# Ledger of designs, part 45: peptides against a protein of PDB entry 3ESW

Target 1, 322 residues: chain A of PDB entry 3ESW
Amino acid sequence: NNIDFDSIAKMLLIKYKDFILSKFKKAAPVENIRFQNLVHTNQFAQGVLGQSQHLCTVYDNPSWHSIVLETLDLDLIYKNVDKEFAKDGHAEGENIYTDYLVKELLRYFKQDFFKWCNKPDCNHCGQNTSENMTPLGSQGPNGEESKFNCGTVEIYKCNRCGNITRFPRYNDPIKLLETRKGRCGEWCNLFTLILKSFGLDVRYVWNREDHVWCEYFSNFLNRWVHVDSCEQSFDQPYIYSINWNKKMSYCIAFGKDGVVDVSKRYILQNELPRDQIKEEDLKFLCQFITKRLRYSLNDDEIYQLACRDEQEQIELIRGKTQ

## One batch from the design tools (peptide; aimed at target 1 A9 L12)

Design b2_p21_3_s4 (made by RFdiffusion4, then SolubleMPNN; from b2_p21_3, 11 letters changed)
Fold by OpenDDE base, seed 5:
Structure b2_p21_3_s4 (fold): chain B 322 residues (1-322), chain A 21 residues (1-21)
Amino acid sequence: as target 1 above (322 residues)
Amino acid sequence: DELKKALELIKKYLEKLKEEE
């Protein structure tokens, strides 16, 4: 019997596609009940849901993208990208150009555009006066600061002139284009928007142990790539666990197309107890939110994303960066 | 070409399922 291998392969493909699509159908009543119970009874689950409602969609703003592109020195950026691409890119294919773009954006952002702010400079004494600043605590935003999604304002007193300087912790990334300073939160927030403004597929990664970074989907590497604007880091997921010896429990990635537990990519050693939620419940939660985010997509889009998801899960299990 | 890619993906998926058991 000539086993028609081509026919078998086609049948397997059809069945596999149907199986994948079946997973992204509207949630059954039992799944909705499970979800509602989970987010009402588990604080960590509620936190993940709350973050997803903001982080998965906030950066998909065409008006913001236009403002970003008008603010950046695009001539400088593309000049540098073209220079690096001309050296190596033609041999590797056109898709590598986007990797060079992200690398240049990391350089540009850290070196030319944004500033790290441990303490603000004194508003009265001027530049390079942060060493004279004493923290007095934190306050709520004033009427002006409240316009820019500010939850907290750090208050500092200058030891030289005695004046008070306010350091608002703005969550409005458009305001950050003006202020050009912050810590990991402000860096990651604005840099996520910058990457999105170039039409890139980007996720915001939240770490429970007070750090945040990005992931970019590289078409050249055909995978999610670690991106940390604070560190000017590209494809170095090990820096936290190995270089910093950081202890971590959870890393959750938030994107327009899904929520994914990416802890296995970043937690390589010194794992803290994962006691905030059952592993099965976290998996269910991320899948449930991901399904909701994809409800408006067509079958082909769902299938393509699901294939990408499976490749990522294989990567995370094997611990092999391709 | 799409079929070959799909078959490779299915193979990897099946390998993953075996590893999760």
Scores: peptide ipSAE 0.017, ipTM 0.527, DockQ to the pose 0.380
OpenDDE base, seeds 1, 2, 3, 4: peptide ipSAE 0.017, 0.017, 0.017, 0.015; ipTM 0.527, 0.467, 0.481, 0.417; seed 1 fails the geometry check

Design b2_p21_4_s1 (made by RFdiffusion4, then SolubleMPNN; its pose is not in this set)
Fold by OpenDDE base, seed 1:
Structure b2_p21_4_s1 (fold): chain B 322 residues (1-322), chain A 21 residues (1-21)
Amino acid sequence: as target 1 above (322 residues)
Amino acid sequence: ERKKKLKEIVEELLEKIKKLE
């Protein structure tokens, strides 16, 4: 009996697709109840939900993308990408060009565009005066600062001239294109928008232990790739656990198409207790939010994303990123 | 070789389906 393996494969693929699609149907009443109870009773879950409501959608703004592309030196960026691609890229195909682009954007952002700000320079004394600045604390934004999604302003006194300098912690990434300075939050916020402005598939990764970075989906590597603008780092998920010897408990990735616990990619040693939520509840929460983010997608889009999700989960379980 | 790959895919899918039932 010549088993028509092609016919069986087609039938299995149809059934598998239908099964996958069934998971992305509207949540059952019991799932909605579980979700509501979880976010109302668990502070960590509420925090993840709150972050998802902002981070998953805020960067999908065409007006912001235009402003970014008008602000960056695109001629310099593409010149450098083309130069690096001409050395090694032709052998690997066109998909590798985007990896070169992301690497150049990391270089450009850190070296040419944005500045790290531990302390601001004194507004009166001018450049390179941050060493003379003493922190006085933090306060709420003034009327002007409030226009740019500013929740906190750090206040500094100059030891030399005695004047006060304000360092507003802006969350508006368009304002960051003007100020061009900040810490990990401002760096990651603006850099996430920059990557999105090039049409890339990008996630914002939040670490509970006070760091943030990006992930980029590489079509060349066919996986999510670690990207840290502060470190000019591409595909080095080990830098926190190994190089920094950082202790961590949770890393959560936020993208337009889903929320994913990516802790296994970054927490390689020195794992802190994961005591903020039950593992099953966190898994449920991320899946539930992801399902909601995909409600408007068609069956083919849902299926393709679900296949990507499965590959990522296999990667995270097997530790095969390296 | 294509038949072998297809057989492996079918077996893998069957195992996945069995775990889902």
Scores: peptide ipSAE 0.019, ipTM 0.531, DockQ to the pose 0.556
OpenDDE base, seeds 2, 3, 4, 5: peptide ipSAE 0.015, 0.016, 0.014, 0.013; ipTM 0.480, 0.513, 0.476, 0.462; seeds 3, 5 fail the geometry check

Design b2_p21_4_s2 (made by RFdiffusion4, then SolubleMPNN; its pose is not in this set)
Fold by OpenDDE base, seed 1:
Structure b2_p21_4_s2 (fold): chain B 322 residues (1-322), chain A 21 residues (1-21)
Amino acid sequence: as target 1 above (322 residues)
Amino acid sequence: NRKEELEKIVKELEEKIKKLE
């Protein structure tokens, strides 16, 4: 009896697909109750939900993508990408070109485009005067600053001229294309939008211990890749735990297609207590939000994303990124 | 006969899937 192994394999794949798709069906009433109870009783869960409502969708704005592409020096960027690709890329296929693009965008953003701002320069004294600036505290935005999603304005006094300089913490990434300065929040916010504007699959990673960065899905490497615009870093998830010796508890990735606990990728040592939520509740929360984000996708899209999710989970468990 | 064998395999897989739920 020639067992038609091909037919069996096809049926197995169909049944597996159906099983995977069944997990992404509309949430059962019991799951909705669990979700509602979790976000109402757990502050960390409420925070993750609140972030997901913004970070998962805000960067999928075609108008913003156009503004970004009109603002960047695309000729310089692609010239540099083409130069690096011509050296090494032809042997490894076309998918590696996107990795070179992301690496160049990291270089361009840090070296040519954006500025780190610990303290602003004095508006009266001009450039390179930040050393003379004393923080006075923070206040709410004025009427003009409020137009650009500004929640906080840092106030500084110049020790030389005595004038006050305002440093508004803008959350509007389009305003950041104008101001071209900030800290990790502004850097990651605008850089996430920049990567999205090139049609890349990107997640925003929030760390509870006051840092933020990106992940990019590399088609060449077939995995999520660490990307930190502040550090000009590509595929170096170890920099926080090992190089900085940073203590961390949670790293949560927010993308259009899901919310994922990526703590295992970045927390390699010096793990802080994970006491903000039960592990099973966090897993449930991320899965529930992910399911909602995928609600409008077709069965094939859901299946492909689920396969990607499974590969990522295997990677995170096995520690095989290095 | 092959269809029946496949149906048995499918049923066995369905039972395995139910155990994973």
Scores: peptide ipSAE 0.014, ipTM 0.442, DockQ to the pose 0.141
OpenDDE base, seeds 2, 3, 4, 5: peptide ipSAE 0.007, 0.008, 0.008, 0.007; ipTM 0.400, 0.447, 0.402, 0.421; seeds 2, 3 fail the geometry check

Design b2_p21_4_s3 (made by RFdiffusion4, then SolubleMPNN; its pose is not in this set)
Fold by OpenDDE base, seed 2:
Structure b2_p21_4_s3 (fold): chain B 322 residues (1-322), chain A 21 residues (1-21)
Amino acid sequence: as target 1 above (322 residues)
Amino acid sequence: SRKQKLKEIVEELQKKIEELE
């Protein structure tokens, strides 16, 4: 009896798909109880949940995407992408073109568009006066600053003229298109929106040790790629642990389709104690939030994302950046 | 061998999964 291996393969694929899909069904009552208990008893879990409620969905705003695309010099960006793409002889590779686009966006953002602000310039003395600024502390936003999702305002006094300059820490990325300055938080916030505005799959990566960056899903590389706008860095996940010798405990990626512990990609040495939550509870939490984010997706979308998740988990275990 | 055929099926399944990705 010639075993119809094609028929068996099809049946196995169907059963496997059904099995995978079964994992993304509505959470059982027991899982809901576990989730509720975890977020009520563990502060780190509550923090991850709170971040997911914002970061997983805030950048999926078509109105914001339009404003971004209207604000950027798209002609310059695409001219530079086309130029670099042509140099490498990849005339027909649509997938690799997107990698060039992300690299140009990194260049454009850092070199032409956005500025690092350690201290603000004095509003009275003008440009290049930040060296004269003394921090006085932080306060709450005023009525105008509050319109742009401002949590805190850093206050500086000019040593030259004695005037006060306010540096509001805006969380509204549209306001950041106007101000065009900030630290890692403002950089990553606006750059995440910029990447999303080009229709890219992007995650916001939060590091517990006061840094943030992006990941972009490269269709060419078929994996999540490290992207840091502050560093103009593409596919250099090692820069924090190795180049900076940074000590880190947690890196959590937040995207529209999931929350993923990506610590293994970035924490290569100098690992700090992971004592904020049990590893099993963190894994459960990320999976539970991911399931919730996927509830509205169809079976094919869920299956494709699940396959991508499995590939990422294999990558993270093997340490092989292929 | 049955083992080789199973390996080939798994490889074909992996390839089909990759094609769906």
Scores: peptide ipSAE 0.007, ipTM 0.393, DockQ to the pose 0.112
OpenDDE base, seeds 1, 3, 4, 5: peptide ipSAE 0.006, 0.008, 0.006, 0.005; ipTM 0.396, 0.426, 0.414, 0.393; seeds 3, 5 fail the geometry check

Design b2_p21_5 (made by RFdiffusion4)
Pose (drawn by RFdiffusion4):
Structure b2_p21_5 (pose): chain A 322 residues (1-322), chain P 21 residues (1-21); non-standard residues A184 YCM
Amino acid sequence: as target 1 above (322 residues)
Amino acid sequence: SEEIDEEKFKEFKETLEESFK
């Protein structure tokens, strides 16, 4: 009995595909309650549910993608990307070009395109002039800025001239293309959209302890890559936990294809207690949403995606890539 | 797709050989 593995191996791969295609089916009402209900047992759940709604489908918008592309200096971007491909892009330029593009976009965005804003500059006094602004709090948007999905307008008084500069906080990323300033919040909103506009596979990563950033899929490194625009950073998920020494509890990724707990990629010391939701329930929550996010996908798509997800679980469960 | 299937195939073959041992 030279036991035939190749036979048994080829077989199973077949069986596995059925197991997978079954998993991403139906929404049998049994687990539906578990969902509709968990979203009332727990607000960390309603939190994730709400954000999934604002953040997964939103950046897939051709109208926007095109405006961003019109607006960005593609000649400049692609020239530099091409210049860096010139100084040899790995023996296998095997979709490595895509990585060089993301890196350059980070540079352009930071060095060139967008600008940070703690207190705003005075609208009437000069440009470099923020530290003579004392804030008078926040309030609702006026008629004009109400168009751009704004909740809070921080207002400031200029002690040198008396006028009041205001700093609306917008969510319409197309509006940010104009204003070209803000904090992680909008820096990240616009940067996610920018990444999506090059047709990249992109995600919004949310840290409960007030920071947001991106994840991009590098076909060259065939895994997700951490991208943080504010820090012009490429593949440095440790940056928060170690370099900054920031304490963190949870990290959640959002995208068209799914919602995934990516904590393990980032919370690699200074771990805070994860005391917000039964870990079993969180796994379920993401799975149900990811499953829901894929009813209209076909079998080949449902499968290829589920494998990428699995590849990721092993990456996180373990301590490394591959 | 073919590359995924090949990776799964290798993983299943190695798991079966280890069980057999």

Design b2_p21_5_s2 (made by RFdiffusion4, then SolubleMPNN; from b2_p21_5, 11 letters changed)
Fold by OpenDDE base, seed 1:
Structure b2_p21_5_s2 (fold): chain B 322 residues (1-322), chain A 21 residues (1-21)
Amino acid sequence: as target 1 above (322 residues)
Amino acid sequence: MEEIDKKLIEKFKKKLEEEYK
């Protein structure tokens, strides 16, 4: 009896798809109760939820994408991408081209577009006067600064002229297209929007130990790729743990399609205690938020994303990012 | 059939062949 392995495999595929889809159905009452209790009782969980409510959806704004594309020097960017793409003579076509695009955007952003601001220049003395600036502390935004989602304003006094300079910490990425300066928060915020404006799959990665970066899903590499705009870094997840010898506890990625604990990708040594939440509860939380973000997707989209999730989880377990 | 489905079918076939050997 020639067992029709092909027919059996097709039936197994159907059952597997149904099983995967069943995981993304509307949450059961017990799961809702667990979620509500977790975010009510655990401050870290509440923080992750709060971040997800903003970071997962804020960058999916077509109006913002248009403003970004109108602001960037697209001719320069694509000229450089085409130049680098032509050198490698790669037969891989559109998929590898996107990796070159992200690498050029990293270069362009750091070298041509955005500036690092430890301390602002004095508004009175002009450019290259930041060395003369003394921090006085932080205060709330004024009426004008409040228009651009500003939670905090750093106050500096010039040692030369005695005048006060304000450094608003804007969270509005469109305002950052104007100011073109900031620290890791402003860099990552605007760069995340820039990548999204090119139609890329992007996640915002929050590290508990005061750093933030991006991940980009490379169709060429078929995985999530580390992207740090501050460092002009592409596919170097080891830079924090190894190069910086940074101690870290949590890295959480926020994207339109899900929230994922990506700590295993970046925390390679010097792991700090993960004592803010139980591992099972964090896993549940990320899965629950991810499930909610996917409620409007069709079965095919859910299935494709679930397959991607599984591949990422396998990668994270096997440590294959080295 | 999507590339993902092809890979899964191949994986299932391989497992089935191993079980019926």
Scores: peptide ipSAE 0.160, ipTM 0.823, DockQ to the pose 0.672
OpenDDE base, seeds 2, 3, 4, 5: peptide ipSAE 0.141, 0.130, 0.140, 0.138; ipTM 0.812, 0.809, 0.812, 0.810; seed 3 fails the geometry check

Design b2_p21_5_s3 (made by RFdiffusion4, then SolubleMPNN; from b2_p21_5, 14 letters changed)
Fold by OpenDDE base, seed 1:
Structure b2_p21_5_s3 (fold): chain B 322 residues (1-322), chain A 21 residues (1-21)
Amino acid sequence: as target 1 above (322 residues)
Amino acid sequence: MDEIDKKLIEKFKEELKKKYE
């Protein structure tokens, strides 16, 4: 009997799709209870939830995207991308072009656009005076600073003139387009918005040990790619653990379509104790938040994202980039 | 049919062949 393997395979595919979709149905009462208990009893879980409520959606603002694109030197950016693309001549031109775009945005942002601010320059003495600045501590924002989502202002005194200089830690990325300075937080915040403004799939990665960076989903490489604006780094997830010899416990990625524990991508050695939450509870939490973020998506979108999730999980488990 | 679906179908075919041949 000539077994129609093609027909059977198609039927299995339908059943598989149904099975995958069933995982993204509305949470059962028991799951809701577990979620509520977890976020009420575990501070780390509450922190992840709080971050997800902001980071997963804040960058999906078309008005902000327009402002970004109007602010950047697009002519320079695309000129440089075109130049590098012309050298490669790759057959998959559309997808690889986006990788070149991200690499140029990294260059442009670090070299031409944004500045690292360990200490501010003295407002009175002018440029290149940060060496004369002594930290006095931090305080709350004034009325003007509060308009731009500022929670903390660092205060500095100039050793030369004695005047006080304020360094507001703005969380409004549009304000950062004006100030064009900051530390890893401001860098990652604005750079995440910049990447999103080009229509890219981007995640904000939070590391518990006081660093932040991005991930970009490369259609050419068909995977999530490490992107650090501070380091002008593309696809170098090892830089923290190996190059910096940094000790880390948690890396959590926040995107519009989900929250993912990406610790295995970045923590290659010197792993700190993961004692803030049970592993099973963290997995549950990330999955639960991800389900909520996908509630409005259609079945095809859910399925495609689920397939992407599976590929990423395989990568993370194997420790081998696919 | 999406590329993902094509790959899955091929995988299922291979598994089926192993089971029935």
Scores: peptide ipSAE 0.202, ipTM 0.853, DockQ to the pose 0.673
OpenDDE base, seeds 2, 3, 4, 5: peptide ipSAE 0.192, 0.193, 0.178, 0.186; ipTM 0.848, 0.843, 0.837, 0.842

Design b2_p21_5_s4 (made by RFdiffusion4, then SolubleMPNN; from b2_p21_5, 11 letters changed)
Fold by OpenDDE base, seed 1:
Structure b2_p21_5_s4 (fold): chain B 322 residues (1-322), chain A 21 residues (1-21)
Amino acid sequence: as target 1 above (322 residues)
Amino acid sequence: MKKIDEEKIKEIKEKLKKEYE
């Protein structure tokens, strides 16, 4: 009996699609109760929720994208991308071109555009005076600094002239286009916006142990790719655990379409205790927030994203992140 | 048919064939 495997497979696909779509229906009352209880009783869960409310949506601002594209040297960027692309001559031209773009943006951002600021230069003494700066502590923003989503201002005294220099920790990425300096937070914040401004699928990755970076979804590689603007790093998720020998407990990725625990991609050794939340509760939390972020999507979009999610989960389980 | 559907159908077919072998 010639089993019509094609017909059976098509029928099973329909059932599979229905099953996937059923998972993204409006949350049941019991799920809402579980979610509310979790965020009210667990500080880590509350923190993840709070971050998701900002990081998942803030970068989807067309006005900001326009400002970014007007600020960057696009001619230089595309010239360099075209040059590198011409060397490899791959058949998958459109998809691989985007990987070259991200690599050039990493180069451009670190080498030409943004500056690392461990300590600010003295406002009075001028450039290259950061070595003379002594930290005095932190304070709240003044009236002007408050206009740019500034939570804290680091205060420094110049050992040479005795004047005070303020280093506002701005969270407004548009202000960062002006200041063009910061630490990992400012770097990742602005770089995430830059990648989004090119129409890329990007996630902001928060590490509990005081680091942040990006992930970019490569259509060429068909997976999420590690991107660290501070390190000019592309597809090197191992750098923290292996190269830095960093101890880590949690890495959470925040994107417009979901929140994902990506710890398995980056925590390869020296894992710290994951004691901030039960694993089942964290999984539930990320899924619940992801579900909410997808409420307005159509069935096809939901299905496509669910398939991508499944592939990512398989990757994370198998440890095939490279 | 969307590329994603083609890939999934292929996966399902392979699983089905393995079960009937």
Scores: peptide ipSAE 0.136, ipTM 0.794, DockQ to the pose 0.702
OpenDDE base, seeds 2, 3, 4, 5: peptide ipSAE 0.130, 0.102, 0.080, 0.105; ipTM 0.789, 0.770, 0.735, 0.770

Design b2_p21_6 (made by RFdiffusion4)
Pose (drawn by RFdiffusion4):
Formats: C-alpha cells, sequence, structure tokens
Structure b2_p21_6 (pose): chain A 322 residues (1-322), chain P 21 residues (1-21); non-standard residues A184 YCM
C-alpha cells in the first residue's frame, strides 16, 4: 500500500472549497440574533458596526477617484516612481512597481501635498503664525462648511489682530483635497481615498487609543502592508508599539472586502488589557460583517478572498510573514 | 480554526507525496 497522497491531497482541496463556499452563504437567522443582539450587549460592537458602515464601501467611488486623480500631480508622482524603478526594482519586478508607487505617494503626500495643523494659522495675519492663537472652543458648522460633512468647527482668536480663524473638521475627503491640512484623522481619510484611487486594495486601520492608518495589499509581498501617511512610513507596524512606546489594546481593519482584527500585527508590547468584548464575540462580529459584505460576490471571489484571509490569520497567529 | 487545520492537513499530504518521489 503505497498510500496515495497526491490523490488524497488533490481530493480535499476540492472538499475544502465546499466548506468555504458554505461558510460564506445564507445568514441563517440563528446567528442573526447573535448579531442584532450583541450590538446591544456591547458598544465596542456597535462601534465596529458603525465604523464598518462609514468606512468599507465609502472609498469605492469613481466620481471621487477621478477628482483625486485630476487633482494630484500624476506626472510628478509617476516620474519619481519611474526614477526609483530605474535604480533597479528587485530581480523580480513582480508587481514591485506597485510598492514603489505606494512609497512615492507617501512622499508626495507628506513632503508636498498635505500639511499638519495643530492650531491653525491666522487668516488675516501671515502664514507662519499659529502660536499666538488661543482657542475659544468648538461649535457647529456654519451653512457653508455644513456641506462638507462637518460636525465640529474649532474656533480660535488671534491675540495679535483680534480676528477669529476657524478650523472646520470635515469628513468629505474631497473637501480635504482643497483645504490640504489637518490631523491623523483627515490625513488618513484622504490618504485612504488616494490609495483607492490608484485601484489599490486598501484598508482603514483603527486603533482604539486614538490613531488611524492604512493597510495596502502588496502583491509583490503577497500580504498586507502597513502604511501610515503621517509618518511617511511603509512597512513598519512596530512603529507605534515600540518606537513611540504607545500602549494599545485593539486594532481593527476596515475595507470593501471585510473587517479584520489586526491587533496582533501592531500590539507587540505595552499591551493593554483587552477588556471591551468577549474575544469569541469579536471574532464572530467581524466574520458576520465580512460575510455580509460578500453576498453579491461569486464563488471564485468568495473563495480567493477567504484564502487571503486565512493566509493572514496564520501570519498574525504566528509571529511572522510567509 | 477548523478551516486552518484542514488546510494545513492538505499541505502536509502534499509534502508527504513529494517525499515519496
Amino acid sequence: as target 1 above (322 residues)
Amino acid sequence: EVALEFRELIENLEELAELQK
């Protein structure tokens, strides 16, 4: 009995596909309650649910993608990307071009395109002039800035001239293309959209301890890659936990294809207690949403995506890539 | 978990088949 593995191996891959295609089916009402309910047992759940709604579908918008592309200096971007491909892009330029593009976009965005804003500059006094602004709090948007999905307008008084500069906090990323300034918040909103506008596979990563950033899928490294625009950073998920020494509890990724707990990629010391939700319930929560996010996908899509997800679990469960 | 374990079983069976070559 030379036991035939190739036979048994080829077989199973077949059986596995059925297991997978079954998993991403229905929404049998049994687990539906578990969902509709969990979202009332727990707010960390409502939190993730709410954000999934604001953040997964939103950046897939051709109208926007095109405006961003019109607006960005593509000639400049692609020239530099091409210049860096010139100084040899790996023996296997095997979709490595895509990585060089993301890196250059980070540079353009930071060095060139968008600017940071703690207190704003005085609108009437010069440009370099923020530290003579004392804040008078926050308030609602006026009529104009209400158009751009704004909740809070921070207002400031200029002690040197008396006028009041205001700093609306917008969520319409197209508005940010104009204002070209802000904090992680909007830096990240616009940068996610920018990445999506090159048709890249992109995600919004949310840290409960007040920071946000991106994840981009590198076909060259065939895994998700951490991208943080504020820090012009490419593949440095440790940056928060180690370099900054920031204490963190949870990290959640959002995208068109799903919602995934990516904590393990980032929270690699200074771990805070994860005391917000039964870990079993969180797994369920993401799975149910990811499953919901895919009813309209076909079998080949449902499967290829589920494998990428699995590849990611092993990466996170373990301590490494591959 | 079950899905990963099942997939790892498939990969192990492929490796055993190569050893047999």

Design b2_p21_6_s1 (made by RFdiffusion4, then SolubleMPNN; from b2_p21_6, 10 letters changed)
Fold by OpenDDE base, seed 5:
Structure b2_p21_6_s1 (fold): chain B 322 residues (1-322), chain A 21 residues (1-21)
Amino acid sequence: as target 1 above (322 residues)
Amino acid sequence: DELIKLRELIEKLKKLAEEQK
């Protein structure tokens, strides 16, 4: 008796779809109470919620996307992408083109567009004078700096001329298109916007241990891919734990369609205690926020995203599905 | 997670169905 595996699979898929859709219905009163209690009693949960309210939506700004595309050298970018695609891409299908685009954007951003700023150059002495700069501390933004979502300004004194140079830590990514400099925060912020401006599915990854990066959803690889603009890194999630020997406790990804604990992708060794929240409460929190972000989506969109979520969870539990 | 296990089972069943063709 040939077991009709196809019919069984189809029946299970229908039930699976119905079950998934049921999870994305309006939150029950008990879930709302649990959520409210969690964010009021747990500081880490409150922090994740606060970040989600900003990072999940801020980059979905069409006006910003237009400004980005007008600012970048698109002719150079696409010339380089086309060149690399012509070598290898035709045999592997059109979806690989986007991976080449992200790789070129990483190259372009690091090599041609943006600068690492450990210390600013002296405003008086000019270029390549950062070695002469002594930190004096941090201040609040002035009236001009405050226009560009500046939380803090680092103050430096030049050892040669004695003048003060201000290094405002801008959180406005449009201002970063002008300043063209920063540290991991500015790099990740602007690069997240750049990727979004090309219509890509992007998440902002926050690490509790003072680092940030991106993830891009590759249609070619059919998974979330590690992307670090500072490192010009594509699909190298191991660089922090293995190459840097970094100790980490939490990595949380923030995207328009969800919040996900991605710690298992990046924390491969030297795991720090995960003592900020119960694992069950963190899972609940991420799912609850994700549910809220998807409240306006149709059943087909919810189903497709849920299928993607399940594949990611399988990957995170069992390792890379080749 | 039972849901993950269910999804994996569905994918295994699909593969088995293709192998029977």
Scores: peptide ipSAE 0.127, ipTM 0.809, DockQ to the pose 0.734
OpenDDE base, seeds 1, 2, 3, 4: peptide ipSAE 0.100, 0.093, 0.121, 0.105; ipTM 0.792, 0.794, 0.812, 0.800; seed 3 fails the geometry check

